# Designs tried in a protein design run: peptides against a protein of PDB entry 4JHK. Part 17

Target 1, 212 residues: chain A of PDB entry 4JHK
Amino acid sequence: EDYKIQSFDLETQKLLKTALKDPGSVDLEKVSSVIVDQSLKDQVFSREAGRICYTIVQAEAKQTNGSVFRRNLLNRLQQEFKAREETRKRSTQEWVCLVSFICNIFDYLKVNNMPMVALVHPVYDCLFRLAQSDALKNEEEVDCLVLQLHRIGDQLEKMNVQLMDELFNLLRDGFLLQEDLSSMGRLLLLEILEFRAGGWKLSDTAQKYYYS

## One batch from the design tools (peptide; aimed at target 1 R70)

Design b1_p29_2 (made by RFdiffusion4)
Pose (drawn by RFdiffusion4):
Structure b1_p29_2 (pose): chain A 212 residues (1-212), chain P 29 residues (1-29)
Amino acid sequence: as target 1 above (212 residues)
Amino acid sequence: SASAEELDTELQEELQPFSEESIEKLKAS
């Protein structure tokens, strides 16, 4: 029900609500463009846009059996994904938004009730980037890393375990060896090591230790 | 359903090799 589009221009809110009910009546290319645009600019929307994207994807399949919106969205995201390093240099905030959005799409948009394999390697590409020492020194990026691991970390491991294993080696490495990793960064990494070792669930005792 | 599968395959073929090369560079760092 709540797609979290309050950050949008009033005219665009109407455009988006219209696409949910009557996709054929609207420019789905323009619709996908305004969603990707806003997703890079607003943090709340970047971690929630998957809901509205899914609703529209399903509406098009139902109405016209088409997947034009899905296509425009995936290709636009692919372009942002390819330009990820440049976007990171320009704005850490935009980069964490891109990752949150890509991961939200991996979570919501399914293909025949299965995850899109097209996004498996790109998501790992993003999380490996966050696990690097130049990214871990920024609590903003560590926060982004562990958000994705909490939400889709389990799904991702099923699609590819080798990558999740090597990724968590970088997490242990940064935890033990890196010195400019902050206190908050240390708490976040330790919690995610326990989280994964516990089968992608938070124990009652860890809940007490880590979180208010 | 078929169009979604086709799109997913096409996008995988474009991104997976590109991402694998990038991940190997990051792992080597």
Fold by OpenDDE base, seed 3:
Order: structure tokens, then sequence, then C-alpha cells
Structure b1_p29_2 (fold): chain B 212 residues (1-212), chain A 29 residues (1-29)
């Protein structure tokens, strides 16, 4: 498998490649930190980061039956999650990157082909935060919210339909009642409402937009 | 090898402070 790690310097690329093949020979805490740091700066990388993380987890499990990488990764994510309001205040970009990364970890870091139940509430907490009125007025946050729901909404609903219903009640209310939405934001909310109502099925056009 | 359910239980305990709901429950106790 080819991994998109060209944004890193050569030394870091070597570190990541080694972690993918021989995780026992590198500092997995350092590897996890590098991945998280880059994911907080580059939303596009966050998706690739999910795949990389999964591969490292599987490689370590196979090599040593260990979980050092996963533990370090999740511990770092917890730290970032706890500081999410400060991050949002400092940088909307870093905030949406954080949400994107957590969602991608949920999507890719599966155990026996199942999502980690432990990540369900953290993911919903992030999405609920994006669904608040102060966030819905920001197009960048709406973009993030809608993108994640397109990618993992069906999986999240299967994990907890009640939370999904509550989330979409907020989105409906935002669409109908909130006055300071951007035109694009309003369109995105309508689209995601219709997307769920349609059973989370993507059109060909939507597929290209979200997964190209 | 640990089952998915076993791993989820362990991770849930480890990540207890992750969710706001969990934090609120702890404050109420």
Amino acid sequence: as target 1 above (212 residues)
Amino acid sequence: SASAEELDTELQEELQPFSEESIEKLKAS
C-alpha cells in the first residue's frame, strides 16, 4: 500500500516507513506524536493518518502482540480532546482538523472489523459542538460537520441512533431557525438532512465531492 | 487474542474522561 507522506521531511518519512514495517524498532510515542501533530495542521492528511495508524497497530500486534502505539495515540487524542475549546478559540482550522482526525480514527482504527465503542461518545461530542449555533455560523465548521457525517454518519447511527436523532434535531433547527447562517452553510445543512433521510446513500456527484 | 468487546471495555475505561457525558457523571458522584 502506498501512503501519502510526502509532506514530511525525509527523516520523518523514513521513521514512518519503518514504523509501518517494523514498529518494534522505532519510538512509537514519537511516531504517534508526529502523526497527530501533522493531522492537526492538515485535514487532508487526517484521512491518510487513519490508514497509517491502523497499519501500524496491526503491524505491532502481529510483531509483538503489543499495543504501545494505539495507547500513545489515544492518550494524545484524549489530551487534544480535553483542550478542544481552547483549540477552537485559538484556531478554527486546528479545531476542524482535530475533529476530522478523531472521526478518521473512528473510521479506520477498527478492532475485528468493528468500530471502537469507546470513541462513539467522543465523536458525537465533537459533532454536537459543531452543531451549536455559534459553530453553525462558521462555514468552515459546517463543512467539517457535513463532511464527517457523510463519511461516518451511517456507522455512528448504527452505534447510537438516539444520539444521531438528537444531533439531526439540532441541525434541522439550525437550518430552519438560525438567521446568521451563510448561504452555503444553509445548503450544506439541507443536503445532509436529505442525505440521512435518503438512508445515507450518496449520489455520484456527492461521491466525487467527498471522496475524490 | 482479546475479543473486540474486551478491547472496547478496556478502552472505554481508559478513555472515560474523553466524553463530556462521562465528566458530568463523575462530577455528580
Scores: peptide ipSAE 0.043, ipTM 0.635, DockQ to the pose 0.282
OpenDDE base, seeds 1, 2, 4, 5: peptide ipSAE 0.042, 0.031, 0.034, 0.032; ipTM 0.610, 0.642, 0.643, 0.617

Design b1_p29_2_s1 (made by RFdiffusion4, then SolubleMPNN; from b1_p29_2, 16 letters changed)
Fold by OpenDDE base, seed 2:
Structure b1_p29_2_s1 (fold): chain B 212 residues (1-212), chain A 29 residues (1-29)
Amino acid sequence: as target 1 above (212 residues)
Amino acid sequence: DESLIELDKELAAELTPVSLARIQELLAQ
């Protein structure tokens, strides 16, 4: 498998590659720290981090029956999640990276091929925060919100349709009533409203309209 | 792992240090 880790220096890339194939031969605590740190400053990587994490978890379990990586990863995730409001106030970029990372972990770190139920509310909490008026006015946050819903919205809805309905009530209100949305933000909200209404699918025509 | 599924259902809430500890403990089995 190909993992997008070009944002790291060569030494770190080597470390990650080794962790993916031979986790028992590297410091998995260090690996987890590196992944989380990079995920918090690089949204492109944070999108892929979940897959990387899951692969390392599986590799370690298979090779050594260990869970060092997973333990450290989840500990760090909890810390960052708890501090999410502070992160948002400090840096919008770090905040959306955090959300992206958490959503990606939800998407890939599965139990018996299903998303972890324990992550459902935390993910929704992040998305609800992005759906507040003060966040919707920031295009970067809207981008993040809509992107995550495209990626995991259908899975999240299956886990809790009530929360999804509530979330989309906020998005609809934002689209219709909020005055200080950017033009692109408003467009993205409309698109995601249509996306869900269409069963989390877009027609070819709609795809071209919004993304071509 | 059926035990993981059951634990996951029980922890269908906001992450806490306690919930994460339980998850980690079970996953370490």
Scores: peptide ipSAE 0.025, ipTM 0.585, DockQ to the pose 0.165
OpenDDE base, seeds 1, 3, 4, 5: peptide ipSAE 0.026, 0.025, 0.021, 0.024; ipTM 0.602, 0.588, 0.521, 0.492; seeds 1, 5 fail the geometry check

Design b1_p29_2_s2 (made by RFdiffusion4, then SolubleMPNN; from b1_p29_2, 13 letters changed)
Fold by OpenDDE base, seed 3:
Structure b1_p29_2_s2 (fold): chain B 212 residues (1-212), chain A 29 residues (1-29)
Amino acid sequence: as target 1 above (212 residues)
Amino acid sequence: MEKLEELDKELAEELTPISLERIKKLLAE
């Protein structure tokens, strides 16, 4: 299985590859740190990071029945989540990367093939933050919000329908009432409203309209 | 898997209250 790790130097690539195959032979704390750090810089990688993390977790469980990597990963995630407002203030790019990473971890790290319950509220918290007026006016944040809802919205709704309803009330209000949305931002909000209304599916016609 | 469930509980205890409080504040505005 191929993993997109070309952005790392050769030594780090070797480290990651070894972690994927023989996690017991490497410093898993260092591995987790490297993955999180890169995920905070590259939103595209954050998707791959989820897959990598899942593979390492599975590999460690099979080899030693250990959970060192997962513990370190989640501990780091906790730290970043707690500091999310500071991160947003410092860098919108890092903020949306953080949100993307949390959502991807939610998507990939399953417990008995179910999402981790502990991540439900953190994910919603991030999405609610992106749904605030000061965030909706930023196209980069709207892009992130809509992307995550496309990826994991259906799963999140299954975990808590009430929160999803409340979230989409904010999105509807933003679409209808907020004056300083960009044209693209407004379009994306409309699309995601229709996406959920359609059962988290998009028709071919709608796909062409919004993304062609 | 049991270890994962344990971590899930620990994470929930630490992060859920913070998330809920923030959500409540945001919704109250």
Scores: peptide ipSAE 0.025, ipTM 0.465, DockQ to the pose 0.768
OpenDDE base, seeds 1, 2, 4, 5: peptide ipSAE 0.023, 0.000, 0.000, 0.021; ipTM 0.579, 0.290, 0.297, 0.537

Design b1_p29_2_s3 (made by RFdiffusion4, then SolubleMPNN; from b1_p29_2, 15 letters changed)
Fold by OpenDDE base, seed 5:
Structure b1_p29_2_s3 (fold): chain B 212 residues (1-212), chain A 29 residues (1-29)
Amino acid sequence: as target 1 above (212 residues)
Amino acid sequence: DEKLEALDKELAEELTPLSLERIARLLAQ
């Protein structure tokens, strides 16, 4: 399998490749730190990071029956989650990368082929934060919110439909009542409202309308 | 990962220091 790690220097790429194939031969704490750090800087990588993390978890489990990587990853995730408001204040870009990363970990880092229940509330907390008025006025945050809901909304709803209903109440209110939304932001909110209403699916016509 | 799965189901909350400490301890066993 190919992994998108070209954004790293050659030495780090080698480290990651080794972690993917022979996790017992590398410092998995360092690997986890590198992945998280890059995920906070590159939203494209944030998506790939979930897949990479899952692969390393599986590789370590098979090779040594260990869980060093997963432990360190989750610990770092907690640290970043706890500091999420500070991150948002410091950098919107880092904040949306953090949300993307958490959502991708939820999507890929499954236990017995099921999402980690422990990540459900943290993911919703992030999405609820993006659904607040001060965030909805920022197109970058709206982009992130809508993107995550497209990717994992159906899974999240299956985990807790009540929270999803509450979240979409906020999105509906934002769409209808908030005056300082960008044109694209308002369009994206409408799109995601329709996306869920359609069973987390969009017709080809609708997709073209919103994204062409 | 039966133990982890069981603990995960019990930790249907935000990532608190306490919750992750429990996970970390379990994974260290």
Scores: peptide ipSAE 0.088, ipTM 0.732, DockQ to the pose 0.166
OpenDDE base, seeds 1, 2, 3, 4: peptide ipSAE 0.052, 0.032, 0.054, 0.005; ipTM 0.681, 0.658, 0.613, 0.286; seed 3 fails the geometry check

Design b1_p29_2_s4 (made by RFdiffusion4, then SolubleMPNN; from b1_p29_2, 12 letters changed)
Fold by OpenDDE base, seed 1:
Structure b1_p29_2_s4 (fold): chain B 212 residues (1-212), chain A 29 residues (1-29)
Amino acid sequence: as target 1 above (212 residues)
Amino acid sequence: SSSLEELDKELYEELAPISLERIQQLLAQ
């Protein structure tokens, strides 16, 4: 398999490739740190990091029946999540990268082919933060919100439909009532409202209307 | 796996209360 790790230098790429195939031969704590650090800087990578992480987790489990990588990854995730408001204040880019990373981990790092229950509320916390008025006026945050809902909204709803209803109440209110939305932001909110209403899918015609 | 489930529980115990509190606060605003 090919993984999007071009943003790393060659030495780090080699480290990651080795971790994917022979995790017992590398420092998995270092690997986890590198992945999280890059996920906070590169949104493209942050969206793909979950798949990489899952592969390493599976490789380590198969090779040594160990969970060193997963433990370190989740510990770092805990730290970043706790500092999420400070991250948002410091850098919108890092904030949306963090959200993307958390959502991607939710999507890929499953237990018995089910999402980790522990990540449900943290994910909702991030999405609710993006749904506040001060965030909705920022197109970068709206892009992130809509992207995550497209990717994991259906899964997340299955975990807690009540919170999803509350979230979409905020999005509806934002679409209808908030005056300082960008044109694209408003369009994206409308699209995601229709996306959920349509069972988390859009027709080809609707897709072209919003994105073509 | 049992190991992953254990970590899931640990993460839940640590993060879920914080998240719930924050969500409740945001919804109350």
Scores: peptide ipSAE 0.026, ipTM 0.586, DockQ to the pose 0.798
OpenDDE base, seeds 2, 3, 4, 5: peptide ipSAE 0.023, 0.025, 0.000, 0.024; ipTM 0.573, 0.563, 0.311, 0.560; seed 4 fails the geometry check

## One batch from the design tools (peptide; aimed at target 1 V111 P122)

Design b1_p30_1 (made by RFdiffusion4)
Pose (drawn by RFdiffusion4):
Structure b1_p30_1 (pose): chain A 212 residues (1-212), chain P 30 residues (1-30)
Amino acid sequence: as target 1 above (212 residues)
Amino acid sequence: SLEELLETLDEKSIEDWDEFQDKENELFES
């Protein structure tokens, strides 16, 4: 019900609500463009845009059996994904938004009730980037890293365990060895090590230790 | 090594995207 589109221009809100019901009546290329655009600019929308993207993808399949929107969205995201390092230099905020959005799409948009394999390596590419020492020194990026691991970390490991293993080695390494990792960064990494070791769930006691 | 893994991961990230997105779209439409 709530796609979290309050950040949008009033005209665009109408465009988006229309695409949900009658995709054939709207420019799906323009629709996907305004969604990707906004997703890089607003944090709340970047971690929630997957709902509205899925609803539109399903609406098109139902109405016209088409997947044009899905296609425009994936290709635009691929372009942002390819330019990830440049976007990170320009704005950490935009970068974490891109990662949050790509991961939200991996969570919501399924293909025959299965995850899109097309996004497995790109998501790991993003999380490995966050696990680097120049990214871990920024609590903003560590926060982004552990948000994705909480939300789709389990699904991702099923698709590829080798990558999740090597990724968590970087997490342990940064935890023990890195000195400019902050107190909050340390709390976040420790919680995610326990989270994964516990089978991607938060124990009652860890809930008490880490969170208010 | 870690460097080789990260280079391979970067290459496969685009390659697999190009390989599988059209196939997944065709499957979805079917």
Fold by OpenDDE base, seed 3:
Structure b1_p30_1 (fold): chain B 212 residues (1-212), chain A 30 residues (1-30)
Amino acid sequence: as target 1 above (212 residues)
Amino acid sequence: SLEELLETLDEKSIEDWDEFQDKENELFES
């Protein structure tokens, strides 16, 4: 099975490959830390990270019936989530990477083919933060918001439609009332409003853009 | 089983997230 881990050095690549096949032979706390650290720097990797994490969880469960990796992963996510405002102030890039990573973990780490309930509110909190006026004026944050909603919006709505309604009320108000949106930001807000209204259905072009 | 293990972790994680999430909600307020 092919995993996109070429961005890591050779030693780390070996560590990750071993974790995927023989998780009991490596320090799974270190593995989780490496994955989170890279995901906070590379938004593209964050999607792959979700798949990698899911595979490691399965491998550890099958090999030792253990949960060390998942526990450490979630603990680290909680720490980063708690510090999200400081992260946002320090670096917009790291902030949007954090949101992207949390959303991708939500997307890939399923329990009985369902999203982890524990991640629903944290994901919404991140999206609500991106929907505030001080974030909507930043195109990078709008890009992140719209991207995540395209990828997991339908799943999130199934978990809590009330929060989704509240979120989109903010997006509608931002689109209609906020003056300092970029031209692209305004277009993206309109598009995502229409996307949900259309039942979260992607065109062929959009499918390639958001999922490839 | 894997499913049973994941369900157990999910339940524990829910409690952990709820514990600190409510304390941080004020950060979003003006």
Scores: peptide ipSAE 0.021, ipTM 0.540, DockQ to the pose 0.061
OpenDDE base, seeds 1, 2, 4, 5: peptide ipSAE 0.020, 0.021, 0.020, 0.020; ipTM 0.546, 0.567, 0.465, 0.475; seed 5 fails the geometry check

Design b1_p30_1_s3 (made by RFdiffusion4, then SolubleMPNN; from b1_p30_1, 18 letters changed; failed a check: too like the target's own chain)
Amino acid sequence: SLEALAEELRKRSVSDFEKYSEKELKEFEA

Design b1_p30_2 (made by RFdiffusion4)
Pose (drawn by RFdiffusion4):
Structure b1_p30_2 (pose): chain A 212 residues (1-212), chain P 30 residues (1-30)
Amino acid sequence: as target 1 above (212 residues)
Amino acid sequence: SMHEELETEHEELEKLHEESSEFSLFEWNS
């Protein structure tokens, strides 16, 4: 029900609500463009845009059996994904928004009730980038890393365990060895190590230790 | 009979997985 589009221009809110019901009536290329554009600019939308993207993808399949919107969206995201390092230099805020959005799409947009394999490596590419020492020194990026691991970390491991294993080695390494990792960064990494070791769930006691 | 039914279900699921992977990669690289 709530796609979290309050950040949008009033005209665009109408465009988006229209695409949900009658995709054939709207420019799906322009629709996908305004969604990706806003997703890089607003944090709440970047971690929630998957809902509205899925609803539109399903509406098009139902109405016209088409997947044009899905296609424009995936190709536009691929382009942002390819430019990820440049975007990170320009704005950490945009970068973490891109990662949250890509990961939200991996979570919501399924293909025959299965995850899109096309996003598995790109998502690991993003999380490995966050696990690097130059990214871990920024609590903003550590926050982004652990958000994705909480939400799709389990799904991602099923698709590829080798990558999740090598990724968590970088997490242990940064935890023990890195000195400019902050107190909050340490709390976040420790919680995620326990989270994964516990089978991607938060124990009652960890809930008490880490969170208010 | 139960083993043959399980093999058939496995083959159907494998085929669906392959089709889903191909569709995903196609939509990504289109």
Fold by OpenDDE base, seed 2:
Structure b1_p30_2 (fold): chain B 212 residues (1-212), chain A 30 residues (1-30)
Amino acid sequence: as target 1 above (212 residues)
Amino acid sequence: SMHEELETEHEELEKLHEESSEFSLFEWNS
């Protein structure tokens, strides 16, 4: 299987490839750290890292019935999540990468073919933060918000429809009432409002845009 | 104003979510 790990050096690529096949032969804490670090810097990797993580989790489970990788990954993720406001203040790019990564982990790191319940509120919290007025005026944050909702909105709604309703109330109000939105930001908000109203269904063109 | 009310609502909602937001890690058999 092809994994987007070309952004890593060759040594790290080898480490990741080994983790995917023989997780017991590598330092899984190191692997988790590398994945998180890169996900915070590289949006392309951030949105794809969940698939890699899931594969490693499955490989470790099969090999040793262990969960060392997942534990370390989620512990690090929790730390980054707790510091999210500081991250946002420091770098919008790192913040949106963090959100993207958390959402991607939610999307791919399934337990018994279901999303991890423990990630539901953290994901919503990130999306709610992106829905605040100070974030909505930032096109980069709106892009992130809309992208994540396209990817995992339907799953999140299934986990908690009340929070999704509250979120979209904020988005609607932002679209209608906030004056300092960019033109693109307004368009994106309108699009996502319509997307949910349409039952979270994408056209083939939209599917390629958000998932390719 | 509508803007002031909206901002207040946003802040209150965000605070509530932030206060309740935690990861619950647990061990399970694969």
Scores: peptide ipSAE 0.022, ipTM 0.431, DockQ to the pose 0.041
OpenDDE base, seeds 1, 3, 4, 5: peptide ipSAE 0.020, 0.021, 0.014, 0.021; ipTM 0.458, 0.442, 0.333, 0.432; seeds 1, 5 fail the geometry check

Design b1_p30_2_s1 (made by RFdiffusion4, then SolubleMPNN; from b1_p30_2, 17 letters changed)
Fold by OpenDDE base, seed 4:
Structure b1_p30_2_s1 (fold): chain B 212 residues (1-212), chain A 30 residues (1-30)
Amino acid sequence: as target 1 above (212 residues)
Amino acid sequence: MEEEERKKEEEEKKKLEEEAKKESLELWYS
């Protein structure tokens, strides 16, 4: 039940804790903005942000039957998504944090136990961008791509198998044809190709690595 | 060879940026 919010100052931590327990008593627009801002800067938090957001959404729904937080969160995410190329140019780290955050939102923010359909194409667009040759040569981007596919690849494929096939065609071509991949990047691409071919099933060791 | 590869990558990057700008005009959620 603990949330990784130690990177925030004490005032913001209090705000987030209150949002998690009593969302009706805080400015949920401000909360959403704070979460997105930190997710772009802190990779550790970006990985946990989806779970935090889900909890706030559920708490607000139960308390006030409202959806103010989710609406503001998605609006801000859309703004960041639209500016994703500029973000990538400015900072690879912020870019991979953005991708990680969007993927985590897709993973955790379920509606009627189903993924939000509106996020399917944006998630694929991010992954396709990471699968381009200029991104595959950057080990940090390859690591991000492979990590997300391990976590949500099976879910994404269920939403659109055609896009997943196209994505993995790019990954195969990158693995086979691109010369400026790092050794680790090439190994990661091979591993993810085999992972999907094996039915998206993780070994015990891989499970610990990607989900701990 | 290296210069030619760099040029191709730059052209691809420009194309992706243009496509991203088009996508930015669309709303997935409001």
Scores: peptide ipSAE 0.037, ipTM 0.407, DockQ to the pose 0.106
OpenDDE base, seeds 1, 2, 3, 5: peptide ipSAE 0.024, 0.034, 0.034, 0.036; ipTM 0.486, 0.439, 0.409, 0.391

## One batch from the design tools (peptide; aimed at target 1 F81)

Design b2_p8_3 (made by RFdiffusion4)
Pose (drawn by RFdiffusion4):
Structure b2_p8_3 (pose): chain A 212 residues (1-212), chain P 8 residues (1-8)
Amino acid sequence: as target 1 above (212 residues)
Amino acid sequence: SLPEHPWA
């Protein structure tokens, strides 16, 4: 019900609500463009855009059996994904938004009730980037890293365990060895190590220790 | 680096 589009221009809100019901009536290329554009600019929308993207993808399949919107969206995201390092230099905020959005799409947009394998390596590419020492020194990026691991970390491990293992070695390494990792960064990494070791669930006691 | 493929 709530796709979280309050950040949008009033005209665009109309465009988006229309695409949900009658995709054939709207320019799906322009629609996918305004969604990706806004997703890089607003944090709340970047971690929620997957709902509206899925609703539109399903609406097109139902109405016209087409997947044009899905296609425009994936190709536009692939372009942003390819330019990820440049975007990170320009704005950490936009970068964490891109990662949140890509991961939200991996969570919501399924292919025959299965995850899109096309996004498995790209998501790991993003999370490995966050696990680097130059990214871990920024609580903003660590926050982004652990958000994705909480939400899709379990799904991702099923698709590829080797990568999740090597990724968590970088987490342990940064935890023990890195000195400019902050107190909050340490709390966040420790919680995610316990989270994964516990089978991707938060224990009652960890809930008490880490969170208000 | 991880491999890359078209998504769509």

Design b2_p8_3_s1 (made by RFdiffusion4, then SolubleMPNN; from b2_p8_3, 3 letters changed)
Fold by OpenDDE base, seed 2:
Structure b2_p8_3_s1 (fold): chain B 212 residues (1-212), chain A 8 residues (1-8)
Amino acid sequence: as target 1 above (212 residues)
Amino acid sequence: PLPEFPLA
């Protein structure tokens, strides 16, 4: 299987490749740290990181029935999550990378083929933060919010429909009432509102309208 | 209160 890890130096690439195939032979704490660090810098990598993490988790489980990597990963994520407001103030880019990574971990790291329940509230908390007025005026944050909802919205709703309703109430209000939204931001909010209303999918007509 | 991740 091919993984997009070309952004790392050769030594780190080797470390990651070894972790993917023989996790017991590497320092899995170091591996988790490297993945998180890069995911906080590159939102595109965050998606790949989720897949990488899942593979390492599966490999370790199969090899030793262990969960060292996952535990270290989640511990680091919790640290970053706790500091999320400071991160947002420092760098919008790092903030949306953090959100993206947490959402991707939720998406990929299934336990017994089920989402990790413990991640539901953290994910919603991130999305709710992106849905606040001060965030909705920033197109980068709106992009992140809408992207995550496209990716995992249906799964999150299954976990807690009440929170999803509350979230989309904020998005609707933002779309209708917030004056300082960009045109693109407003369009994205409209699209995601329609997306959910359509059962987390778009009609062919709507698909062409928004993405052509 | 902040939601908590599973800890090692």
Scores: peptide ipSAE 0.038, ipTM 0.717, DockQ to the pose 0.589
OpenDDE base, seeds 1, 3, 4, 5: peptide ipSAE 0.038, 0.038, 0.032, 0.037; ipTM 0.725, 0.721, 0.729, 0.715

Design b2_p8_3_s2 (made by RFdiffusion4, then SolubleMPNN; from b2_p8_3 with H5F W7L)
Fold by OpenDDE base, seed 1:
Structure b2_p8_3_s2 (fold): chain B 212 residues (1-212), chain A 8 residues (1-8)
Amino acid sequence: as target 1 above (212 residues)
Amino acid sequence: SLPEFPLA
């Protein structure tokens, strides 16, 4: 399998490839750190990172029946989550990368084809933060929020419909009442409201309208 | 506020 790791140097690529095939032969703490670091820089990579992480977890489970990688990954993720407000203050780009990565780990790192329950509240907390007035005025944060809801909204709702209702109440209020929303931000909020109302799906016509 | 990230 090809995991699109060309953004790393050759030695790091070798490390990752080895982790994917023979996780017991590498420092899995280092591997997790490298993946998290890159995911905090590149939002697009965060999705690939989810696939990589899932594969490593499976490989380690099969090889040693261990969970060292997952433990180290989640420990690092917890550290970044705890520091999320400082990250947001320092760099909006790093903040949305963090949110994207957490959401993609939620999406890919499943157990018995089920999401990790422990990640539900952290994911919602990130999305609620993006739904606050000070975040909705930033197009980059609105884009991130809408993107994650497109990717995992249906799964999150299945885990906790009450939180999803509360989140969308905030989004509706932002759409209707917030004066400093950009035209694009308002359009994106309208789209995601429509997306959920349509059962987390968009028609082809609607897709072209919002994203062409 | 929502619960913090759980310990791994």
Scores: peptide ipSAE 0.044, ipTM 0.744, DockQ to the pose 0.763
OpenDDE base, seeds 2, 3, 4, 5: peptide ipSAE 0.044, 0.044, 0.042, 0.041; ipTM 0.732, 0.749, 0.747, 0.729; seeds 3, 4 fail the geometry check

